# Designs tried in a protein design run: peptides against a protein of PDB entry 8YR4. Part 30

Target 1, 309 residues: chain A of PDB entry 8YR4
Amino acid sequence: PRGSPALQLVVLICLGLMGLERALNVLVPIFYRNIVNLLTEKAPWNSLAWTVTSYVFLKFLQGGGTGSTGFVSNLRTFLWIRVQQFTSRRVELLIFSHLHELSLRWHLGRRTGEVLRIADRGTSSVTGLLSYLVFNVIPTLADIIIGIIYFSMFFNAWFGLIVFLCMSLYLTLTIVVTEWRTKFRRAMNTQENATRARAVDSLLNFETVKYYNAESYEVERYREAIIKYQGLEWKSSASLVLLNQTQNLVIGLGLLAGSLLCAYFVTEQKLQVGDYVLFGTYIIQLYMPLNWFGTYYRMIQTNFIDMEN

## One batch from the design tools (peptide; made by RFdiffusion4, then SolubleMPNN)

Design b1_p10_7_s1 (from b1_p10_7, 6 letters changed)
Fold by OpenDDE base, seed 4:
Structure b1_p10_7_s1 (fold): chain B 309 residues (1-309), chain A 10 residues (1-10)
Amino acid sequence: as target 1 above (309 residues)
Amino acid sequence: SLPDAVESPE
């Protein structure tokens, strides 16, 4: 935002808060490990109470590990509202200016409501795309990389490899299945719009339908359109369940392999009980935002298509 | 716009 130093400062603060979220994603599991180790060692209450209080405070700042519910994330989202509004307004004004520069022939061929819909879609697509890339996709990829580095340095190269293979397979399958699913979702949305249009047209022609006693015929046509919609909705929903189950299976296998390996190293006294808990906690923490990755990918893909149109 | 089918289970 070149025109406002205040908004530039807010952007820098938001970037700083994003860095803090990445640090919290490493620190929270470490503090939880330390609590488990202190409990195992029967450490003095004062040390334990301080570590627990510090953990709970860090967990309040982090939230549920999804990066969406923590105090830091909420503060970032709150501060970003003004930046988003500035960006949206700037894009909207650029689109509006560009529409006024278009030829009279382009305007005469289009309804004003269609032009406004194109402008609104363009504005929402640009601003949404940037927000998803910066606040969801990039941070999630960063957390995976940080996780691989952390496990490779502090546990063993084998743990880093398990996380790498698990997350790479997860991301690849998420993309491939999401692209496949997008066809069903588009077909569903197209049929929904067609079904809604038929209902509106039938209701607008109510007098004509009454005159011909065609009510039963219009109801049956609407029923057929609903059945066709529900068949496409089922395919969309079933494909989502398949995606979620595939994702859950990949994470489950990664968690199993890593947890068994960690348990083995604990039995050999190379790792502590807290390290087992850390591994499981960290993998679950990485999994939470990854559940949304298919949604983010789809939204990014939709927003790119809406910008090209 | 239909509510984006939340792909994440709650």
Scores: peptide ipSAE 0.027, ipTM 0.678, DockQ to the pose 0.151
Fold by OpenDDE base, seed 3:
Structure b1_p10_7_s1 (fold): chain B 309 residues (1-309), chain A 10 residues (1-10)
Amino acid sequence: as target 1 above (309 residues)
Amino acid sequence: SLPDAVESPE
């Protein structure tokens, strides 16, 4: 933010907190592994109690991972309110200034309420886009990269490859299926608006409809419009289930491959039982924010389209 | 806008 050193400091603190969240995403599975190993080795209570207490504290800071309300995430969100407000206000003022620079002919051709709605959509789209990119998309991609590096360094290159292939396939299929699904959603929204417009028009003209005894005809036309809408709604909902199931299958295959490989290496005494638990925990932790990735991608795509209009 | 059916499994 230009002009406020205080807000620049808040941005730096928020970036530092985001870095801390990434560190917690690595540390929490490691401490959980260590607990499982200490339990397996029947370690002394003092060491176990310290490790458990440390794990619970780290888990409190992390929360349930990306998209969960951990202490660090809540603190970041709280501090970011002022930055978001500054950004929103700046975008709003830029749009407002640009609207005032537009020709009188442009203003005379548009209703003031439509102009305000364009300004509000523009401000919301830019601020939403920035928030989703900075706080959801970039951190999720960073966690995946950190995960690949971690597994490649501390387990074996094969684990890093499994995570890489699983996450790359997951992201690719999420994008492709989300783009496919977006067509059904657009068709649904268009039919919803058309159905609503027919209902409003029929209700505004109720005197004319009553004069011609056309009530039954208008009800039947509205019913046909609803049935057409529900057919598109079903396609949208079914496409969401297909996305979720595809995502679940990809993660399931990644978990299966990696868990079998972990179990094999534990059997060969190359890894400990805790390392098996770490792998499963870490993959599930990477999966949690990825469930929202299709939503973020769609929102990003929608916001770009709304900025071009 | 109906809340976009959460792409997360319910």
Scores: peptide ipSAE 0.030, ipTM 0.705, DockQ to the pose 0.157; fails the geometry check
Fold by OpenDDE base, seed 5:
Order: C-alpha cells, then sequence, then structure tokens
Structure b1_p10_7_s1 (fold): chain B 309 residues (1-309), chain A 10 residues (1-10)
C-alpha cells in the first residue's frame, strides 16, 4: 500500500509474524521430541515440567500449523484486517469509477443480475447447514464424548474431567462469543446493503450524474459509505480473532493441565510415554474441527432466521 | 469466499 507508511509497517510486521510461524513449525516438533526423549530417559520432574510447559507455550503460539488459530496467526489476521480493507476499498472505488465511465447501454441491461445473487445465497445456505450439522457438528460432539469416555476409562478419571471441563468451557464460550459477534455481523450486513443500494442508485441515475459532471461527488459519497462499512467490518473481523484466541487459550490451558498430569503419571510409571503422545495428539485433533464450531453455530442461527422469514 | 476462518463470519 503506497499511500500509508503505517500500513506498510503493518505488512512488514505481518511478514515477520509469518516468519515466526515457520520457526514455530520447526520448534514445536523439536520440543515434542525432547519431551519424549526425557520421558524415555526418566529425566527429573523439574526438567520435564519445564520442557512440557515450554512446548505448550510454543504450541499456543503455533495453534497447530497452517490454517490453525494460534496466537501468532490470530495476531497476523488481526493486523491484516486494515490492509485487506485498504485494498478492498481501493478496488471497489476503481470498479465504481470505471462503471461511471461505461456506456449507457451497459447500465440498462443489468437490473436483473442482483436479485439472482440473493436467491442463490438462501438455497445454498440451507443445504450447507444440514451438511455442516450432520457431517461436522455431530461428529465433533461425538468425538468429544468418545474422548471423555476413553480418557476416563483407560487413563484416569482426572483426565476425563480435564477434557470434559476444557471442552464444555470451549463450547460455552464459543456459543456466548458467537452470539455477541452476531450483533456486529448484523450491523455490518445492514451497512453493506445500504452501501450497495447507494451504488445502485448512483448507477441507475448515471445520465443525471454525467449531465452534472458529478462523477467525483458520487465516488466520494461511495468512499464515505465504504469507510463506514469498513468500520463495522473491522469490529466483526476483530471479534472473530478474539473468539479464535479465546478458543486457543482454553485449549492451551487444557493441554497444559493434561500434559503436565500425563508427564507426572509417566514419571510415576502409571502411564507410558506413548500415552503422553496419545493425549497431546488427541486434544490437538479435537481442537482442529472445534475451531469451526463457532462458524457452524452461526450458520445454523443465520439459516434458521432466514427460514423463519 | 475466503475459507471461513475457525469462526467464519457467515
Amino acid sequence: as target 1 above (309 residues)
Amino acid sequence: SLPDAVESPE
């Protein structure tokens, strides 16, 4: 973005964070290997606990790899919102300005195209919803229940309790924060529709705009509407990053508590090194689809509201 | 549509 040195700095910071993510992708497996080796060698608890804590902290920063909601990825996504908005606004203004340069014959033929796009969203949403419920939500809930039962029976009741508390807190916070975010999304969508309606009105009155040489005025009015929209979009996107970070924190705390407890039981020879690996792997596997749970919950809510209308 | 991040804003 040539026009803002602040946004250029944000891009450089985001590139630096991407470099840090690559470093974490190497460090996390190394620390995990070191834990396995220390457990195999029956190393002293203090060294083991420090290495486990360091691993969990690095894993919290990483979030589980590419497309995961780790702290570094969330921070990058948060900082990138303003860069995306700047780029989007610039593209939208270029398109809008170009539309005002086009011939009258091009404008007269386009009234029918907007109505079709609204209808296609509604039908795709219902079919998608059922598919997400059946193939993602229900299986994820089943995997959690199976996990609680498995850890309670084969490890210890304490592990089942940690998984239960972690996942119940995760789901509860996901729902509560998603409901809170729905307000920001509704405000964003309302302003998007108002911004689109202004663009359509300006383009329908194209002859009048050309007659008065008011193209620059209509572009500035559209720019102001986009800036207002982007203020609401930022709240929506920032609230998403907050949810993802809250989810990452809850899983990080569960992973910390459970991994320390596993390591302790391995030192007491009640569990094997493989059981420690199993616990950490299973919690991370549960986390990956659970990230999308807020999405699915919102899809469900939006599509239920759209079916009631 | 960008793949909906963990919570996709639908």
Scores: peptide ipSAE 0.028, ipTM 0.727, DockQ to the pose 0.284; fails the geometry check
Fold by OpenDDE base, seed 2:
Structure b1_p10_7_s1 (fold): chain B 309 residues (1-309), chain A 10 residues (1-10)
Amino acid sequence: as target 1 above (309 residues)
Amino acid sequence: SLPDAVESPE
């Protein structure tokens, strides 16, 4: 970003965080291997517990299987919001200024049919998405129930309880935070529509704007509308990061509790080393589709509200 | 309403 040294520093920090994500992607498998080795060697509980705790902490920093919902990724995404907004605003103002310069040609070339076709494609895509979401939500819930039953039957009942509590807390917090976030999303969308309407109105009145040399005034008015939009967009995006981080924390706590308990039972020879590997793999597998659950809930809730209106 | 950016983990 040319012109803001603060945003340049944020870009450098984001690049540093991306480097840290790559380091975590190497370290997490190494620590996981070390746990398997320590379990195989029947290492003392203290050494094992420290290695497991360190692994879970690194996994919390990394996030899920792709690392996209990890603390480091969330922090990067959070910091990047302001850089994205600066870039978006600059591009939008350049396009808007250029459209005012080209306004006679743009107005004469305006095919009314293209704007309607974008709106209709939007609604049809939402309905198709809703059906896809319903078909993914039900399997995800089934996989959780199957997981709870599996761990309750083949492990100790404590594992089933940990998975139950973790998933119940995850789902509950996902719903509550998503409902809270929906307010920011609606405010953002309303302001986006208002900002777009102002841009369209200014460009429809381009002859009047040009006649009065008011191009600079309309550009500044559009800039103010974009800044107001970006204030709401930031709240929406920051609330998403908060959701993802809350989800990551809940899964991290479940993974910590279950991994420590599993490691303990392996040291007591009640479980095998393979059971530890299974537990960790299964929890990560359950986490992957759950990242989309907030999206699914929001889309379902939005479509229900849009169908009631 | 445009479908907001899917809360996909990018």
Scores: peptide ipSAE 0.027, ipTM 0.698, DockQ to the pose 0.116; fails the geometry check

Design b1_p10_7_s2 (from b1_p10_7, 5 letters changed)
Fold by OpenDDE base, seed 4:
Structure b1_p10_7_s2 (fold): chain B 309 residues (1-309), chain A 10 residues (1-10)
Amino acid sequence: as target 1 above (309 residues)
Amino acid sequence: SLPPASESSD
């Protein structure tokens, strides 16, 4: 942000915290591996206890699940609130000033409430897009690259290749299926708005509907609109299930191939039991953010379209 | 079931 050195420092701290999250994403599986190896070797309790305590502390910092809700992520999110508010306010003021520069003919053709709704959508689209790119998409891609490098260096080139092929196929299918799904979502949203508008118009004309005893006719037209909406909703929801299942199958195949290869190398004494656990843990850890990638891609795509309008 | 990633944010 230009003109606020304090907010620039907060941005740098947030970038540093994002770097720390990437380091934690490598360290947590390594420490978990080390615990499994120390347990296998029946290592002294003091060494095991220190490694477990360190792992739990790193895991608290990292978090776990579909979103990294760890201490570092929460601290980053907290610090970013002021940066987002500054960006939002700057975008709102830019949109508002631009609206005042627009021709009188543009304003006369639009209701003030529609203009405000366009401004609010534009602001939300810009701020949302930046947040999804910086905090979700870029970090996930970075973690994949770091994973490929890590497995290629510390395991074998074959593991790096499996992760590369699995993640490349996952991302490609996610994009292709999300693009295919976008048409169903747009049709659903359009029909939802049309169904809502019909309900509002019927209720605003309530006296006229009563005068003509047309209640049954209006109810039937509303039912037809709902049935049409539900047919589009079903296509949207079914296409989402297909996306999720396709994603799950790709990750499952990658996990299977890599886990079999790990098990083989453990049997040949080239890898330790902990390395098998590390691979599975790391792949699952990569998968958790990737489940949302289709959502982030869709939001980015929608926000770009909303910025062009 | 993981909540479907797409519907919870609209």
Scores: peptide ipSAE 0.026, ipTM 0.704, DockQ to the pose 0.273
Fold by OpenDDE base, seed 5:
Structure b1_p10_7_s2 (fold): chain B 309 residues (1-309), chain A 10 residues (1-10)
Amino acid sequence: as target 1 above (309 residues)
Amino acid sequence: SLPPASESSD
């Protein structure tokens, strides 16, 4: 925000906290590995207790990973409230001033409630898009890149390749299936709006409906519209299950391939038992935010369409 | 179980 140095400092602190969250995403699995290795080696209690305490503290800071209720994420979200409010208010005032510059004919042709709804949608779409891009999409992509680099440097290059192929396939399938699903959702929303409009029109004309004793006919028409809506809702919901199952299959295959390879290298004494646990934990941690990626992609698409209108 | 991709209504 160009007008407030205090809010600029808060943005820099939030970016620093995002960087800290990325570091925690690497450190937490490493400390968990170290605990498993110390337990396997029957290490002294003092070393074990220090490593466990350090792990629990890092895990408290991290939470469950990207999008979890960890202390760093909560602190970032708390500090960001003022930045979001400033940005929202600035966008709202820009839209409002632009609406006042529009022709009197434009205002007379539109109900004030429709104009306000357009302004509110425009403001929420811009602020939501920026928030989802900066705090969800970019960090998730960064964690994937960091994961590929980490496994390529500290494990065999085959692990980096498995993570790369698994994540690339996951992202590609998530986008493709989400775009396909968006068509069903648009059809569902269009039919929902048409069903709602018919119900409102029937209720506004209740005197005419009562005069003609057409109540049973209007109820039957509304039932047919609901059945058509539910047929589209089922397609939307079934497509979501298909997305989730496709994502779970890609995860399962990546986890299987990498876990078998890790187990093999542990049997050859090239890796420790803790490294097997690290790989599984790190992969599951990468997938936690990725489950929401289809939702983020859809929100981005919706917000772009709402900005063009 | 991975949480289902929640359709947040926002």
Scores: peptide ipSAE 0.030, ipTM 0.720, DockQ to the pose 0.369
Fold by OpenDDE base, seed 1:
Structure b1_p10_7_s2 (fold): chain B 309 residues (1-309), chain A 10 residues (1-10)
Amino acid sequence: as target 1 above (309 residues)
Amino acid sequence: SLPPASESSD
């Protein structure tokens, strides 16, 4: 933020906390591996107890990974409130100044309450979009890249390749299916608005409808509009279930292939039992934020279209 | 249960 050195320092601290979250996402699986190895080796209780205590502390800081309510994530969210408020207020004042520069005809054609609601929706949309990009989308992509590098360097190139192929296929299918779903959602929203407009028009003309005893006819027309809407809603909802099942299948296949390869290398004594558990734990940590990726992609696409208009 | 991709209610 230009003009406030205090808010610039808060942004730097938040970026540092984001880096700490990425480090925790690597360290938590490593410490869990070390516990499993110490249990397998029947290590002394003092070493085991210290490693378990350290793991629980790191897990408290991390929470569930990206988008979880871990201590570091909560601290980042708390510090970011002031930065978000500064950005929101700046966008709101820019929109408000621009609205005052618009011709009297524009203000006469739109109810002042609708204009303020459009401005508030626009401001919340932009600030929400920026927050989702910076705190959810970018960190999730960073965790995938860090995971590929980690498995390629410390395990074998085959593990890095499996994670790369699995995540690339997951992201590609998520985008393609989300774009396909966007057509059904637009058709649903258009039919919802048309159904609502018919209901409002019928209610505004209620005296005329009553004079002609046409109440049954208007109710039947409204029912037909609802049935048409529900047919589009069902297509939207069914397409979401298909997206979620496709995502689960891709991650399931990646987890299966990598888990079988880990088990094979453990049987050959090239990896320890803890390394098998590390792989499964790390893939589950990557999968948790990826469930929201389709929602973030859709929201980004919608908000860009709303900003161009 | 991993939360399904929530439909962000617009």
Scores: peptide ipSAE 0.031, ipTM 0.720, DockQ to the pose 0.407
Fold by OpenDDE base, seed 3:
Structure b1_p10_7_s2 (fold): chain B 309 residues (1-309), chain A 10 residues (1-10)
Amino acid sequence: as target 1 above (309 residues)
Amino acid sequence: SLPPASESSD
């Protein structure tokens, strides 16, 4: 943010906290591995107790998998409120200034409520998009890259390849299915607006409808519009289930392939039992934010379309 | 269970 050194410092702190979240995403599985190995080796209680205490502390900082409930994420979110407010206000003022530069003919042709709705949508789209990109999309991609590097260096290149192929396939299918699903959602929203418009028009003309005894005809037309809407709603909902199932299948296949390879290397005494647990924990940890990636991609795509209009 | 991908954020 230009003009406030305090807000620039808050942005740097938030970026530092994001880096700490990435470090925690690697450390938590490592400490969990170490606990499993120490338990397997029947290590002395003092070493085990310190490692467990350290793990629980790191897990408190990280939170429960979606990142949203960790102390570090909560602190980042809290500090970011001021940056978001500054960005929102700046975008709102830019939109407002631009609206004042527009011709009198543009203002006379539009209702004040429509102009305000355009301004609010523009402000919310830009600030929301920025927040989703910076706090959800970029960190998730970073965690995948860090995961590929980690598994390639500390396990074997085959594990890095499995993670790479699994996550690349997951992202690609998520995008493709989300784009396919977006057509059904747009059709649903268009039919919803048409159904609502018919209901409003019928209610505004209630006296005329009553004068002609056309009430039964208007109810039947509204029923037909609802049935058309529900047919599109079902396609939207069914496409969401298909997306979730596709995502689960890809992660399940990646988890299966990597878990079998881990189990094989444990039997060959090349890896420890804790390394098997680490792999499973790490893959599940990568999956948790990825489950929302289709939602983020859709919001990004919608917000770009709303900015072009 | 991981929360399903949600439509609720629009």
Scores: peptide ipSAE 0.031, ipTM 0.722, DockQ to the pose 0.393

Design b1_p10_7_s3 (from b1_p10_7, 4 letters changed)
Fold by OpenDDE base, seed 2:
Structure b1_p10_7_s3 (fold): chain B 309 residues (1-309), chain A 10 residues (1-10)
Amino acid sequence: as target 1 above (309 residues)
Amino acid sequence: SLPPASESES
C-alpha cells in the first residue's frame, strides 16, 4: 500500500506470519512423531506430558491442518483486514471516478443487469439452506454422536465425556458468537446497500455533477460512505476472527485434555500407542466440518429472516 | 471446496 508506512509494516508482519505458518506445518508432524516415539519407548510421564503439551500448543497455533482456523492464521487474517480495506477502497474509488468519466455510456446500459441480481438471491437461499442442513449439519452432528459412542465404548467413559463437553461447548459458543456476529453483519449489509445506492444516485445525476464540476465532492462523499462501510466490515470480519479463535481454543482444550489422558493411559498400559494416534486423528477429523458450523448456523438464521420478509 | 468460513463472507 503506497502512502501508509503502518500498512506496509502490517503487510510485512502478515508475510512473517505466513512464514511462521509454514514452519508450524513442518514442526507439528515432527512433534507428533516424537510423541509416538516416546510412547513406544515408554518414556517417563513428565517428558511425555511436556512433549504432548508442546504439540497441542503448536497445533493451536497451526489450526488443526485447515490452516484458516489457527491462531497464527487468525492473527494474519485480523491484521490483513485493514490492508484489504485500503485496497478495496482504492479500487472502488478508481471504478467510481472512471464511471463518472464514462457516465453517458453507463446510463444507457443500466436497465438489464439490476433485475437479474435480486431474483438470484431468493432462490439460492432456500436450496442452499436445505443442502447445508442435509449434507453438512446433519452428518456433522451424526459424526459427533458416533464419536462420543465410539470413545465411550472402545476407550474409557472419560474420553466420551471429554468429547461430549468439548463438542457441546464448541456448538454452544458457535451459536452464541454467531448470533452476536449477525448484528454486525446486518449493519454492514445495510450500510453496503446505502453506499451502493449513494454511488448509483450520484452516477444518475452525473450531468448535474459535471455541470457544477462537483466530481471531487461526490468522490469525497463516496469515500466517506466507504469509510463508514469499512468500519462495519471491520467489526464483521474481526468478530469472525474471534469466532474462529474461540472455536480453535475449545478444540485445543479438548485435544489437550484428551491427548494427556490418552498418553497417561498408554503409560499405564491400558491403551496402545495406536489408540493415541487414533484419538488425535479422530478429534482433528471432527474439527474440520465443525469449522463450517458457524457459517451454516448463520446461513440458517439469514435464510429464515429472509423468508419471513 | 468452499472457502473457509472466513472467506465465504465476502
Scores: peptide ipSAE 0.027, ipTM 0.724, DockQ to the pose 0.114; fails the geometry check
Fold by OpenDDE base, seed 3:
Structure b1_p10_7_s3 (fold): chain B 309 residues (1-309), chain A 10 residues (1-10)
Amino acid sequence: as target 1 above (309 residues)
Amino acid sequence: SLPPASESES
């Protein structure tokens, strides 16, 4: 970003956070190996508990891997919003300025294709939604239920309770935060449509704008509309980071409680080292699709509201 | 990194 030293610093911080994320991707497996070794060696509980707690903390920072957002990734995404907005606004203003240099005949010919593209985005959203419901939401809920039953029967009722409480809290907070976010998203979409309508109106009146040499005025008016849009977009995107971080925190607490309890039962010779590996793997596997649940819920809610009208 | 799962609609 040329011209803002603050945005340049943000880019450097984001690059540093990406480096930290790469370090975490190496450290997390190392700490996991160390836990397995300590369990195998029947190490003292204090050393084991410290290593497990450190692992879960590192895993909270990393997130679950591909498709799960850790704290470091969320912080990077949050800081990157302003850099993305700066870049988007610059591209949009360059496109808009270039459109005002083009002939009126070029504008008239593109209108039909752009309306079609909006319609295609709407239809693709609805069809994608039904597929996400059937292929991701239902299987994920089934996997949670199967997990609760499995851990309750084969480990202990306490493990089933931890998974139940963790997943129930996760789903509840996902719904509540998603409903809260919907207000910001609606405001963003309304302002996007208003900003687009201004651009279309300016381009319709292109001859009048050119006659009065008002091109600079229309560009500034469009810039103000984009700044207003980006203020709402930032709230939407920041609320998304908050959702992902809340989800990551809930799963992190569930993983901590369950991993400590599992490690304790392995020290008591009630469970095997393999059972610790199984628990951690299963919780991470459940977490991977759950990050999308807020999106799926929002999508479902939007389609139900649009079908009732 | 896949975009955080909830952003793919933008």
Scores: peptide ipSAE 0.031, ipTM 0.729, DockQ to the pose 0.189; fails the geometry check
Fold by OpenDDE base, seed 4:
Structure b1_p10_7_s3 (fold): chain B 309 residues (1-309), chain A 10 residues (1-10)
Amino acid sequence: as target 1 above (309 residues)
Amino acid sequence: SLPPASESES
């Protein structure tokens, strides 16, 4: 943000906290591995207690897998509120100034409430898009890359390849199925708005409907609109279940392949029992943010379309 | 059940 050194410092602190979250995403599985290995080796209580205490502290900082509930993520979100508010206000003022520069013919053709709704949607879309890109999409992609590098260096190139293939397939299918699903969602939202408009128009014309005894006819038209909406809602919901199931199958296959390979290398004494637990923990940790990737992709796509309109 | 990723448009 130009003009506020305090907000620039807050942005730098937030970027530093994002870097710390990436470090925690590597360290937490490593410390968990070390606990399992120390338990297997029957290590002295002092070493075990220190490692467990350190793990629990790191896990408190990281949070419950998605990172969203961790102390570092909460602190980042708290600090970002002022940056988001500054950005929102700046975008809102830019949209408002641009609306005042538009021709009188554009304003005369539109209701003031429609213009305000366009301005509010534009402001929310830009600020939402930036927040999802910076705090969800980019970090998730970074964690995948860090994971591939980590497994390739500390386990074997085969583990890095499994993670790469699994995550690439997951992301590709998520995009393709989300784009296909967007058609059903748009149709649903259009029919919802049309159903709501019919209900409002019928209620505004209540006296006329009552005068003609047309209540049964308006109820039947509203029922037909609801049935049509529910048919589109079902397609939207069923397509979501299909997305989630496809995602679960891809991650399940990746977890199966990698876990079998880990188990094999543990039997060959090339890896420790803790390394098996690390792999499973790390894959599940990557999966938790990835469940939301389809939502983030959809929101990004919607927000881009809302900015073009 | 994890809420389905898409319905959190609240």
Scores: peptide ipSAE 0.025, ipTM 0.699, DockQ to the pose 0.239
Fold by OpenDDE base, seed 5:
Structure b1_p10_7_s3 (fold): chain B 309 residues (1-309), chain A 10 residues (1-10)
Amino acid sequence: as target 1 above (309 residues)
Amino acid sequence: SLPPASESES
């Protein structure tokens, strides 16, 4: 980003965080291997517990890989919001300025294409919602229930309780934080529509703007409207990062509690090393689709509201 | 990069 040394520093920090993610992608499997080896060697509990705790901490930082939001990925995404906004605003202002240089004949043809795009988004959203409910939400809930039953029957009632409490807390916080985020999203969408309406009105009055040589004034008004929009967009995007980090924290705590308990029962010869591997793998598999649950819930809620209007 | 899950409503 030319002209802001602060945003250049943020880009460098984001590149550094991407490097850290690559290091974590190597370290997490190494620590996991070390746990399996320590369990196989019947290592002392203190060494095992420290290695498990360190693994879970590294896994919390990493997340579940490229499809899951770890702490480092969330921090990168949070810092990147301002860089994206700067780039978006610059592109939007360049497009808007260029549209004021274009002929009136181009502006008259545009109204029909915009209405069509809004209608196509609405219909695609409803059909997409039903598919997300049936193919992602219901299966994910089923996998959670199956997990609770499996761990309760084949491990110990304590494992089923940990999974139940973790997933119940995850779902509850996902709903509550998503409902809280919906307020910011509605405010953002209202300001987006108002900003777009101002741009359309300025472009419809193109002859008048050109006659008064007011192009610079209309560009500055549009810039101010974009800055107001981006203030609301930042709240929406930052609240998303907060949701993802809250979800990551809940799963991290569940993974910590369950992994320590598994490791303890393996040391007591009540469980096998394979059972520890199974628990950790299964919890991470549950986490991968659950990251999208807030999206699905929001999509459901938005489409229901759009159908009631 | 899988899009961050909750951005897909845009």
Scores: peptide ipSAE 0.031, ipTM 0.731, DockQ to the pose 0.203; fails the geometry check

